# Peptides against a protein of PDB entry 3PBP, part 94

Target 1, 203 residues: chain A of PDB entry 3PBP
Amino acid sequence: LNEKDLNLILNKSLVMYESLDSTTDVIVKRNVIKQLQFVSKLHENWNSRFGKVDIQKEYRLAKVQGPFTINPFPGELYDYTATNIATILIDNGQNEIVCVSFDDGSLILLFKDLEMSMSWDVDNYVYNNSLVLIERVKLQREIKSLITLPEQLGKLYVISDNIIQQVNFMSWASTLSKCINESDLNPLAGLKFESKLEDIATI
Target 2, 203 residues: chain A of PDB entry 3PBP as posed
Amino acid sequence: LNEKDLNLILNKSLVMYESLDSTTDVIVKRNVIKQLQFVSKLHENWNSRFGKVDIQKEYRLAKVQGPFTINPFPGELYDYTATNIATILIDNGQNEIVCVSFDDGSLILLFKDLEMSMSWDVDNYVYNNSLVLIERVKLQREIKSLITLPEQLGKLYVISDNIIQQVNFMSWASTLSKSINESDLNPLAGLKFESKLEDIATI

## One batch from the design tools (peptide; made by RFdiffusion4, then SolubleMPNN)

Design b2_p15_3_s3 (from b2_p15_3, 7 letters changed)
Fold by OpenDDE base, seed 3:
Formats: structure tokens, sequence, C-alpha cells
Structure b2_p15_3_s3 (fold): chain B 203 residues (1-203), chain A 15 residues (1-15)
């Protein structure tokens, strides 16, 4: 997830929030609100570190059909602020994992689903969950940076005050990639979504 | 499972 992606998510989240009305399903309302809260925290941190992100006004001009959100969002993280975002490739077929860090030292790994085509049809609202929680990794460290290397699939480097750690999720991401490529979900049954954490270097 | 459903959705979208 880069700045542009964050902006898009923010815009979509705002539009989703603005689209809430009395006819909206209660579950959808809750999810939209949670999404907005999450993205707002991300945006706040992003602005502090990388400068202000402009919200594209075009998204506010009409109700957007096909908004996306994160499902489920871990309730424990509602009280914390997102600090970093990274996107990690898991194969050469453009399958990606999104990682978000929080100020409690947690990492969440998210599956980036394909977005539905958006429509500006104001008479129709479609809710979509395009990001799915896979794993929460608790590092209990102040995370300064998230680094990814394009040549290293399924690996995330976490920089804290005194250590660089590698999060390797190829144990499950390889299976995930295979399932997508082969159009077979069977290998996902019973799969443990547990990443490996390794100390790389002391700072 | 949420992840299984999401993967299925992605698979379907790629067809």
Amino acid sequence: as target 1 above (203 residues)
Amino acid sequence: SNIIQAVQKKIDALK
C-alpha cells in the first residue's frame, strides 16, 4: 500500500460513510464506521510522516457503488494508531499481502481482494470487503519502518529501535498463491496462517 | 472462513 492506495481507500471510506442512511443494513453501517476510523488513523499517521494527503473531491460528488472495507477488523486495534503500511508481493502474478503496523507494536496482514468496479449510480449501493484479515503479529516494539524488497516474495522487514526483524509468511502465502493460480481452494483447508519471525540484525 | 471466501471471490474474478 502506497500513498496513492491509501488515498483511494480513504476516499472510498469517506464516501461509504456519507452513503449511510436509514435503509442501510446495520452490519454494513458498523463496518463502514469501523473502516473509516481505521483509515482515518492511517491517514493521520501518514500525514505526520509523509505530509498531507489530498482527498480527491470527485469521490464526494456522487455516491459510489462498490465500496470496500476491511473485514474483520480486530477490535483491540480500535484504540491504537496505525504507523506504517506496506504491500508485499507473494508471487509474480500480482497477488499481494497488505501489512499495517500499529503503535502497540502489532502487525496485521491483510489479503487484498480484487475490487468490484465502482459506479457513481446514486440509486444503488454495493458493499464489498476487499481486505480480509489473515494474521495479527504482536511484536511489542515501536515499529519505525516497514521495508519490502521486490525480489523477496512474502518477506517483510520490520525496523524497530534496536533490531531489524524479518516476517516471512511464505509458509501460507505459497499455498494461497497456488490456490489462486490453480483455482482450487482445497489446500486452504486446515492451513495455519502463522508467519515466521526472525531477527536479522541488531542495531 | 473469511479468507476462503475472499480467495474464492478473487478466483472468480480472474476467470
Scores: peptide ipSAE 0.604, ipTM 0.950, DockQ to the pose 0.448
Fold by OpenDDE base, seed 4:
Structure b2_p15_3_s3 (fold): chain B 203 residues (1-203), chain A 15 residues (1-15)
Amino acid sequence: as target 1 above (203 residues)
Amino acid sequence: SNIIQAVQKKIDALK
């Protein structure tokens, strides 16, 4: 089992979990939850054993050399380092939200006003010069991994030591997507940018 | 707001 395979299993488990509803057999539901817990734990252990993606240096370089700018940047995060980055699709087009986690347990949700993709992979670093802060979510947990599923729009899964949580921002992202796609800014007026946080499973 | 301006920029870029 390699990291890619583990991620695939985790993704499948998350998809399966999200498919559960009130009509699902209780035994099936229990088994799916147990599987998700197990896989999440394995994923967390994998990150610990084989090394988490260290983006600290890249973040420092980004901060100093400015491959990207976050506007406004939360002053409280200047002393913290980014630990993970993820891109979350908000529609079936090319509209997406960037999420960056920090070692204080915060998530920032960012909008890219440029088409350039961002990757913090050491071997393939691509930066965007302009990111706009939408929301800061304070989890106050050590974030081990960020998981996104292409089939789950506007959802981010956050894995920490003891829990997997879902951040759902479709409450505002659907409007954002609509505004972009229809070239109409009016629906953004008065829009509340507050994501929903839900505990999915304990690890 | 910053977000509105950013979205406008995105919209303009897509045209």
Scores: peptide ipSAE 0.599, ipTM 0.951, DockQ to the pose 0.283
Fold by OpenDDE base, seed 5:
Structure b2_p15_3_s3 (fold): chain B 203 residues (1-203), chain A 15 residues (1-15)
Amino acid sequence: as target 1 above (203 residues)
Amino acid sequence: SNIIQAVQKKIDALK
């Protein structure tokens, strides 16, 4: 199994888990959970061994002087290193949230306010992406992987050493999507940007 | 707020 195959299996397991409901047979539930736990543990071990070198590069570029500008950037994270990045769809259009994890166990949820722009000068290129901080979630865990499922809007799965957690931000992302699609900012007034964190399984 | 301004920018970009 390579990383890609393992990720696909993990995604399948997560989808199966989310399909479980009160009417699902107890034996089926147990089997799905066991499968999820097993695959998740394998995935975690894989990530711990190889690490995503590419993500660190992306984070280094997230400085104000780099191709990515995060505004505001959490001051507490200035000395920490990004470990993972994920993009989560919030609607069936093009609206998405960017999530970055840090080695202190924090997640930041970011909004892209501008499209990616690149310009070339004679010897250099200018790359600029504007990202706005929406929420910081402190997990206080070593984050090994971030998983997203395209069929699950506004949900992020976080794999750490011993647990799978789901971050659900549709409480505010649905409003955000609506505002964009309808060109109406009024619903954003007073909106609480607080995601729901749920433990899914131990690994 | 920063988010309101950001959303406005996004809306404008999509016009």
Scores: peptide ipSAE 0.596, ipTM 0.952, DockQ to the pose 0.289
Fold by OpenDDE base, seed 2:
Structure b2_p15_3_s3 (fold): chain B 203 residues (1-203), chain A 15 residues (1-15)
Amino acid sequence: as target 1 above (203 residues)
Amino acid sequence: SNIIQAVQKKIDALK
């Protein structure tokens, strides 16, 4: 089952890569290529039966780009450093969730009310970022990478040293998407922002 | 809430 899930991710990453063309945004191209390379390497290491995945440093350097604001920022995280950033589609339109990982093993899920780009380039600063905290997920492990697949709405794959986990937040993101698309805030009342965490593979 | 306000802002921006 674990291998099957990894293969699925790899296959989808390949499809995503193949969809790239000359009209694709440079940032998108770079991010897709990085994801594909990472997953491919992960798959290679999986097949070697040694169970050790050496994650290259370059794939761990996707960081949140500043200057940016997060409101509210969790007080506990002031003592920790952001390590990764990912943008996850929640519908087939323009609505996305931003995820930032920290070196304490926390993930924060953020709503962006402004346009922002996810980048693998540490030096690619994005200005005028405004983010609102939705949920904090505590994994209590070192997060090496974040992977998203555009065809998998509201799903984030978190890679650590020995495990791949899926964070599924469609339970609330579907409602959020609906609110935006229909210009109706009513469904937000009483909404619980609790994501589902599932182990996908041991590596 | 901050979320509601943010969503409203997004909605307004899309109009």
Scores: peptide ipSAE 0.602, ipTM 0.951, DockQ to the pose 0.286

Design b2_p15_3_s4 (from b2_p15_3, 6 letters changed)
Fold by OpenDDE base, seed 4:
Structure b2_p15_3_s4 (fold): chain B 203 residues (1-203), chain A 15 residues (1-15)
Amino acid sequence: as target 1 above (203 residues)
Amino acid sequence: SNIIEAVQNKINSLK
């Protein structure tokens, strides 16, 4: 993702927002507003102390799969700016965790609540584009980049000023994947959504 | 891109 791409996403989000009227469904309004807020926060941080936003190939989520909401959005993060986004595979299928970093050093781990529509066309908008908050990881560091390795399921690498940290969420994501694939949510009962954080390298 | 590659290489070296 480059600045032009981010600006394009922002502009599209603005156009969608401007298309809202009194007859627009409340859920649609909410989704568009949340999309705009998310993109705006990313844009505000683009040239900040955290450097350029690294969205990598996940640009497709914003460009073709939006708009989306985050539910619940942590109240504390309303005052903070999103800095990075990444998607992490949790199985060999299509199940992914979406991770968003913030300038407070938080990572939020999100899962698709409903099937996301790959459409930005107003005439083909699906309001069911929502993300569910699973976990908030507080690193209390300046997060410069998020990196994923395709061969490493359920692992996110967080780059800060001097340290690469691994966030491993397979402790719960493996169960989540199984539940989705088997269409049985019972194993999620009592599951602790706590990721493991490990320092990998000094840079 | 270069930073990402460098980081990935570093991670791979630690395997």
Scores: peptide ipSAE 0.020, ipTM 0.578, DockQ to the pose 0.020
Fold by OpenDDE base, seed 3:
Structure b2_p15_3_s4 (fold): chain B 203 residues (1-203), chain A 15 residues (1-15)
Amino acid sequence: as target 1 above (203 residues)
Amino acid sequence: SNIIEAVQNKINSLK
């Protein structure tokens, strides 16, 4: 990601937010606001990447905090622009996947650094967090928007042209959640990180 | 029209 990409994501998130009205479903409102807050925070942290992020202690332990690096970043995506960002819950314990879309039709699924997550305690403070690339999904279409539903763990809805697709990554995310919650990474050995794609509807 | 609402309604109708 670069500043231009982040600005694009922010602008798109703002457009989505501005489209909300009093008749919009409360769940949709919550998701759009959450996305906007996350992107805004990323934008702020990007501009102050060498500064301290003032995050409440409770949130530092439970949430991904900036500044961020993506490791490894797919080299071919340097030629493309990020278009959307979303966070998707994978369990009831506040573990979440970060998804970023690009204008080549790629989705990258990211998680906070596993080593960091396993060693994190109340007395630790991390000044720089790494996001780990878990999966790249190639849709080969223009991605217009990302939608999540809080009641649907490990599912992302992708809007492209007039098609809604579901990305379901619970096949591996359930194991990841278990590993983090139980402080045991052994179940990740040999795990296949492949999400299921399904066409949901035309709009 | 609210495109987000329309999309959400479409998704909900398929559940």
Scores: peptide ipSAE 0.022, ipTM 0.570, DockQ to the pose 0.022
Fold by OpenDDE base, seed 1:
Structure b2_p15_3_s4 (fold): chain B 203 residues (1-203), chain A 15 residues (1-15)
Amino acid sequence: as target 1 above (203 residues)
Amino acid sequence: SNIIEAVQNKINSLK
């Protein structure tokens, strides 16, 4: 893949996006939005590295199965190991953020996305476990576990030796959810993907 | 307090 190919895919994705209307199938709408987001991230981060993350089964606290590819993969994390994985619901329509922790105390927030080459036929849609990087949160702590509460949308609880911290990403996840559900990416323009970190309890 | 309890309960359920 080169810059020219990426531009071609981007243009194709934009054309498909513009074809969306009120009669379009919900699955198609969502997939088109995901594709456009994926390609946009690739374009913005063209010089970024790609990485595959393998998490041992014992550390998988979520339904997500590996292996998966992260785009872009933060270069600093090549020297570290993934320790935990969790999925967090952001709406009642079952849109989810994937979170992966690393042994350096970093969290990466990811969105389940499509492969670079999309089949626009719903019947031929294949999920290949590709993930788009949204945000990196640096806690600088040893992360023992990740916890989610089903009734709490867009919130992740991080357990360390002496503290429970909440990561709240509803500041941007609500907008993301809206964009997916309404098939409109315009509200994402200029949006800052910065989560709030709060201490919940000492342990 | 309620959130803390819920989180603690969840932690315990994972052990």
Scores: peptide ipSAE 0.023, ipTM 0.577, DockQ to the pose 0.019
Fold by OpenDDE base, seed 5:
Structure b2_p15_3_s4 (fold): chain B 203 residues (1-203), chain A 15 residues (1-15)
Amino acid sequence: as target 1 above (203 residues)
Amino acid sequence: SNIIEAVQNKINSLK
């Protein structure tokens, strides 16, 4: 994610929120609210740590075409603050996963603009989702930094106070990449979205 | 900068 992407997400989330009315489904309302809160918290942390996203409060009023949602949104993260963000390439075709860390020690792995999101989890309500939650990883530690290496597809390095950990999600990301590139979602059926966590080094 | 280098070095050592 870059500043432009975050701004776009925020604006879309706000527009979606403003579009809510009495006829809007309760689940949709909930998802939109959760998304807006998530993106707002992400934005606040982005500004504080990365200095790149000055989304002035005024941009919260911007009208952008199209609904935006994060689905499913992890309800437990509603009250937590995003701390870091990273993008990880999963193939040479520039497909990428977005990772966001939270101050509870959680990582969420997200994918953008999947019309195909409904096929990932039939049990999850999907409504015009621009970001899809793929996985939540609970580290239960303070995350200081997220590091990605261009030569390391589907790998995220998480830096905490005393340890470097690798999150390897190629077990599912390779399948996801294939599905995107071939426009075939069938391989996602029965796929477990479980990343491998490994301690790399003590620091 | 130093952390990234340390990570890269560690990764390289694991290859």
Scores: peptide ipSAE 0.023, ipTM 0.616, DockQ to the pose 0.019

Design b2_p15_4_s1 (from b2_p15_4, 7 letters changed)
Fold by OpenDDE base, seed 4:
Order: sequence, then C-alpha cells, then structure tokens
Structure b2_p15_4_s1 (fold): chain B 203 residues (1-203), chain A 15 residues (1-15)
Amino acid sequence: as target 1 above (203 residues)
Amino acid sequence: SIKEQIGKFLIERAK
C-alpha cells in the first residue's frame, strides 16, 4: 500500500458511509462503519509515521505561484502553523472554498475573492493569492488530514486523533454559490456563516 | 466583480 492507494480506499469508504440511509441493512451499516474506522486509522498512522500531510495538488501548485494573503487573519493564529490545505467545491460551476488547518486544531474557511487570470504562458495559470476569512472552526484536535470528495459538495472530512469528522458548510455555501452565479449580493444579508460539525466515526 | 464584492462584504461583516 502506498499513500495514494490508501487515500483512494479512504475516499471510497467515505462514499460508502454517505450512502447509508434508514433503509440500509444493519449488518451493512456496521460493516461500512468498521471499514471506515479501519481505513481512517490506517491513514492517520500513515501520515504520522512518514510525516506526510495530505496536501491537495491544487494547493501545491498555488504555493509555487506565490504567497497567500488571508484577510482578516485571525490574531490567535499568528503563533500557529498551517498544517493542511484543502479545496472544497460548493457547486458544479467550479466555485470553491479553501480550507486551511492549523496546529492548534483550528480550521479556517476562506473565500477566493479574485478571479483567476490566465498567464500568457499557456502552461502556467496564475492563481489568485487573495483569501477572505469566512469562518473559523475550532476542533481542538491534532489534524492529520483533510479529505474532500468531488461528489460531495460543501463537505470536508477531517481526520484527527481517534476520530473522523465531517464539516458541512452547505448551509451558507449554497447561498454563496447562488450569489456568485446570479451576480446578486442580496441573499448574503443576514446569512449566518456557521458550519455543521458531525462525528462520523471513531478511529 | 461579484467575487470582489463578496470579499468586501465578508470583511466588513467581521468589523
């Protein structure tokens, strides 16, 4: 097993978990949960053992393009280091939220407020480096990995010590998506940017 | 742009 294979298995396990409903057989539910727990534990151990962080390819590419600016940057996080970065799709039109984890156990959800410009070089994309703070989620856990599934909009899976959690921000991201797509800010008025945190499985 | 306006909105909200 390599890291790539493990991530694939983890993703598949998460998809299987999300497919569970009230009509699912109890034995099937139990098996899926056990599988998710096992794979999540393996993933955590893998990262811990080899000092690898699950950093999305997009982030790696963006890092090469220049430094990110976060506005406002939470003062409490000045003394902490970013550990993971993930990009989460919020619609099928490629609108996305950026999530950064810190070694204090915080997640920050960020909005890219600048449009991506094409460079003159066909092979080089200029990624915008401007990020606006939407929400801070305090998990108070050591975050090992951030996992996103393309088929699950507005959902982030956080692997930490002994637990996998889901952060669901579609409560506000759906409105944000609408605002972008319709070029209308009005729906943002009074909107609460509060994500839902759910424990998915113990590791 | 709409994204820039959203960004400004989000910043002002935090003040």
Scores: peptide ipSAE 0.669, ipTM 0.966, DockQ to the pose 0.399
Fold by OpenDDE base, seed 3:
Structure b2_p15_4_s1 (fold): chain B 203 residues (1-203), chain A 15 residues (1-15)
Amino acid sequence: as target 1 above (203 residues)
Amino acid sequence: SIKEQIGKFLIERAK
C-alpha cells in the first residue's frame, strides 16, 4: 500500500459509509463503520507517523510508512495498487476476515491475529493493524467494489465491469471460528484455506 | 492468545 492506495480505499470506505441510512441493517452499519475506522486510523497514522505499532514478527511493507503490516505480503503484489477493502463476519461474534483487492485483479484474505485489533470500543480504541495472510485469490478482473451481507457469513461479493462473483470461504472460516471460540488450534491442522468462487450474475 | 497462535500457524504454513 502506498499513499494513493490508502486514499483510494479511504474514499471508497467513505462512500460506503455515506450510503448508510436508518434502514440499513445494524450489522452492515457495524461493518462499514469498523472498516472506515480502520482505514481512517491507518491514514491518520500514515500522515502523522505517530502511533506506529512495532510488529517484529511480521512483514513491514517498505512502501508503507504507517504501522500497517501484512505477514507475509505477497511479493507479486508489491507493485500493484490496493483498490478496495472489506470486512467479513465469519460468526455471530466478533470474528472477522479482512479482504483487500488489488488492481491486478487479486484478493487477499487477512486475519487479525491480535485480540486488541478486534476491539472497537469507542471509549478505549486501540488501533492494531497486524494482519496475517490467509489466502490470495486471483480473479484477473478489474474489481470495482467489494460487498458483504450480514446474513451471509464468510461470503464476499466482488463486482467487476461485467460480473458479480461470490467468494465463499466458510469452508475454512467455520473451522477458524471454532478454533477461536473453543481456544483449540488442532482443527487447523491439514485444513485447506481455499475459497470457492462462483459467478452470481452478469452485468 | 488463541488468535496469536492462529496467526503464527498461518505464517508458518506458508514457509
Scores: peptide ipSAE 0.701, ipTM 0.963, DockQ to the pose 0.513
Fold by OpenDDE base, seed 5:
Structure b2_p15_4_s1 (fold): chain B 203 residues (1-203), chain A 15 residues (1-15)
Amino acid sequence: as target 1 above (203 residues)
Amino acid sequence: SIKEQIGKFLIERAK
């Protein structure tokens, strides 16, 4: 079993979980949940063995010469290390939210407000990706992995040591999508950028 | 662009 296969199994398990409804047989529900718990535990163990991808170096370097600039960057996170990154679709038109996790248990949700620009300065390739802070979510857990499913818009799954949590930001992302698609900022007025956090399964 | 305007909006709301 390699990382790719494990991720695939985990994704399938999450999809199966989300397919559960009030009409689903109790035995089926139990089996799906049990499978999800098992696979999530395996995934957690996998991540612990191979270590976390240190994205912080990329983001810190990005302000001056790096590929990504986050504005504003939360001052509280300067002393912490980015651990995971994910992109979440918010509509069927390829609009995305970027999520970065930190080792303090924080998630930041980011908006790509600019297209990639490439500039060449003195044999150095400068790649500028502008990311704007939308929301900070404090989980106060060690985040081991971030999972997104392309068929589930505006949903992010966070795996920690003992739990899988779902972050749902469609409450504001649907409006954001509308603003982009209709080229109208008016719906953003008074909008609260607060995601919903739900416990999905214990590991 | 609309995305740039959204970005500016998101920055300004935090002030």
Scores: peptide ipSAE 0.667, ipTM 0.965, DockQ to the pose 0.431
Fold by OpenDDE base, seed 2:
Structure b2_p15_4_s1 (fold): chain B 203 residues (1-203), chain A 15 residues (1-15)
Amino acid sequence: as target 1 above (203 residues)
Amino acid sequence: SIKEQIGKFLIERAK
């Protein structure tokens, strides 16, 4: 993690925070606030060690969508609660991966196979986003925030109390992007959906 | 759509 990356993370967090209003979902509000708090703390720590870091404001809105359905839902997570959600760009054509964290320390990476789906209950119909499970990453940490950087495709930053980790899934996401853009499924055959986890910085 | 097909592929992979 360098100064530029830290600034980008902070900027993203600030933009998300500024987007909050009275109509924002309570879970989203909570996650964004937590993200800002932790990133701010990191920034303070950085300044104490290396001096003042200048922040340039970039205004980019994040798309947080819900409600959604996950198929298949991992059975191991039935007893756990989702804590954070993020969307990660995998190309410049607006293809995205959705990430959801759980209170067991798991991350699930999800594919949006539909823009919107409609489901029916006995008395009600609902509009949901359809999500398909790609990969589960077990961090076994209390995940406080999920951060994405617009210029870093296929990368997710996970913030815990004492560490920031990077999840890099471009090893498979590049192929997935190609499949989408070229309307060809063939490259998916034999593809391993295994992300790389790396420690970036301590908090 | 291609996305739907990818989704189906991913589901079948998990079985």
Scores: peptide ipSAE 0.697, ipTM 0.964, DockQ to the pose 0.468

Design b2_p15_4_s2 (from b2_p15_4, 6 letters changed)
Fold by OpenDDE base, seed 5:
Structure b2_p15_4_s2 (fold): chain B 203 residues (1-203), chain A 15 residues (1-15)
Amino acid sequence: as target 1 above (203 residues)
Amino acid sequence: SIKEKIGEFLIKRAE
């Protein structure tokens, strides 16, 4: 079993969990949950044994200084390090939200408002990605990994030491998607950018 | 672009 296989199994387990509904047999529900708990524990053990894949990149750089610029960057996070990054689809038209985790247990949800082409100077490579802060979610726990499933729009799974949590931001992402697709800003007026956090399984 | 305008909106709302 390698990391890729483990992630695949975890993803499948999450998909199975999300498929549960009121009509699902109790035994099936129990088995799916038990499987998810088991796989999540394996994932936790894997990360502990082989170390985390931490992103040491700084995302609060100016456009001229680095590939990513986050605006505004939360001042509270200046002393912390980014640990994980993920992209989450919010519609079937390839609109995405970028999520970055930090070692203080924070998640920031970001909007790509500009895609700039790469520029090459003789001695310098310039690649600028503009990211705009949508929301900060404070989990106050060590984030080990971020998981996204392409078939689950606007959902992010956060794995920590003892729990898997789901961040659901479709409450605002559906509106955002509509704004993009219809080229209309009006629906954003008064919109609350507050994601829902749910505990999925304990490890 | 619409995305740029959205970005501007998101920045301004925090002010």
Scores: peptide ipSAE 0.653, ipTM 0.959, DockQ to the pose 0.428
Fold by OpenDDE base, seed 2:
Structure b2_p15_4_s2 (fold): chain B 203 residues (1-203), chain A 15 residues (1-15)
Amino acid sequence: as target 1 above (203 residues)
Amino acid sequence: SIKEKIGEFLIKRAE
C-alpha cells in the first residue's frame, strides 16, 4: 500500500458516503460509514508515520448493488450475518464480481448471472437479483470494510481493526471476463477459483 | 445468455 492507493481508497469511501441519503438502506449506510471511519483512521495513522498525505478528491459514480438471492448459499453461513458488500470490476467492460462478508470472517465471491437492478433504496426492492457462488475465502477476522479501487481490476481490500489485506482473484477473473466477452464457456473447464490473499499494511 | 450459462456452470461445479 502506497500513498496513492491510500488516497484512492479514501476517495472511494468519500464518494460512497456522499451517496447516502434518507432512502438508503440502513445496512448500507452503516457499512459505508464504517468504511469511511476506518479508512480515515488508516489515513491518520499513515500521516503520523510518513507525514501528511495530500488527498486529491476525485468523485466517481459507483453502482451499489446488493444481493437478493445467492445460489448455492453455503450451509456453514446459515447461522451468520452478512456484514459488508462490494462490487469489483474484473475488466474495463463493466463485468463485475460481487463480494459479501459475514460476521464469521468469511468472504464469498459471487457472479451476477443476471442483470442486477436492485437499488439500495429501501422503498425500491427488485426481486430478480441473482448471484452465484464462485469462491469462499475464510479470513477469520472481524471484517470492518471492503474497499475497491477502480484502477485495480480483480482486487478487493479487506479492512479489519488492525490490518488491511488484499484479495486478488484475477487468476480466475481474467478467464471469466474472457468467457463473458467472447461468449465462450470452454475456458472455464478446469479453472481453479482460488484467490490470492496478501497482507498490505497494519492499521 | 452467456452469463446465465456461466451461472449454470458454476452451480453444477459445486454439485
Scores: peptide ipSAE 0.677, ipTM 0.957, DockQ to the pose 0.456
Fold by OpenDDE base, seed 4:
Structure b2_p15_4_s2 (fold): chain B 203 residues (1-203), chain A 15 residues (1-15)
Amino acid sequence: as target 1 above (203 residues)
Amino acid sequence: SIKEKIGEFLIKRAE
C-alpha cells in the first residue's frame, strides 16, 4: 500500500458510505462506517515522506513506525495496489478478520493481534496498527467491491465484473474464535488456514 | 494477551 492505495480505498469507502440510506441494514451501515473509520485513520496518519516501507518482512503503510503494519507482507504484492478493504465478523463477540484486496486479484486475510474488546464499535473505535497475515487468496479477477453480510459470519462476498464469489473462512475462523474466547492456543496446532471459494452468481 | 500470542503463532508459521 502507498498513498495512491490509501486514497483509492478511502474513496471507495466514502462511496460506500454515501450509498447508505434509510433502507440499509443497520449492521451493514455499521460495517461500512467501521471500514471508513479505519481507512480514514490510516489516511490521517499517512506521511508521504516514508511512503511504502517493508522492513524485516513488515509492511509499513503510513509511517516507518506508523499506524498500519502488515506482518509479514507478501513480497508478491509489494508493487500492487490495494483496491478494497473489509472487516468480517467471525463470531458474535465482535472478533473479526480484516481483508484487503489488490489489483492483481488477490485477497489477504489479516488478524488484528493488538485489539481491545469492542474496539470496532462505532461509539468506541480504537485504532489498531498491527495486522498479521493469515492467508492470501488469489482470485485472478478485477475486484470491484467487497461485501460482508452481518448474518453470515466468516463470509466475504467479492464482486467482480461478471461474477459474485463467496470466500468462506469459517473452516479456520471458528477455531480462531474459540482460541480467542477460551484463551487457548492449542487448537491452532495443525490448523490449515485455507478458505473456500465458491461462485455465487453471475452478473 | 491471547491475541498477541496468536499473532506470534501466525508469524512463526510463515517462517
Scores: peptide ipSAE 0.680, ipTM 0.956, DockQ to the pose 0.481
Fold by OpenDDE base, seed 3:
Structure b2_p15_4_s2 (fold): chain B 203 residues (1-203), chain A 15 residues (1-15)
Amino acid sequence: as target 1 above (203 residues)
Amino acid sequence: SIKEKIGEFLIKRAE
């Protein structure tokens, strides 16, 4: 991740934020705000003295508890830059998946495994910065935007130059949600974390 | 927590 790309992500996040109005769905507002906060903090810390830290299977930016850490970070992506970020609801509760796109045309789906009482609260600047890799999806396209709709759980829309694609991960996210809600890890055994990709529209 | 355990599981499967 370089400064230019970080600025791009920030600008995109700001544009999304500015698009919010009184008629915008509450969940959409929440997601956009959370993303903006995350990116903003990332930007602030990027400009700080702490910089990027790469340690084996971990990708960390900023401080010991920086804005985010991805574990494991795909080694193949070390030379590429993040281009977009999105947060996708997987249930009607607090369970979300974080998606980050890279300029190699790949997406990583991430799980927030750290439980914080007031993570990303508007009035609390404590962020959940622990992100665990679930899946890497290789699209091999220049990703322009990531869009999520609150009424469509576990679905991410990816906009590239000539196509809009849907990434549907409810095949595993429903089980993940169940595991969280029931406090039972057993259903994860043997679960395939493979999302479905579908072309939605050509541009 | 269950989320932490899930995280651990996800990490271990990648090893």
Scores: peptide ipSAE 0.681, ipTM 0.957, DockQ to the pose 0.487

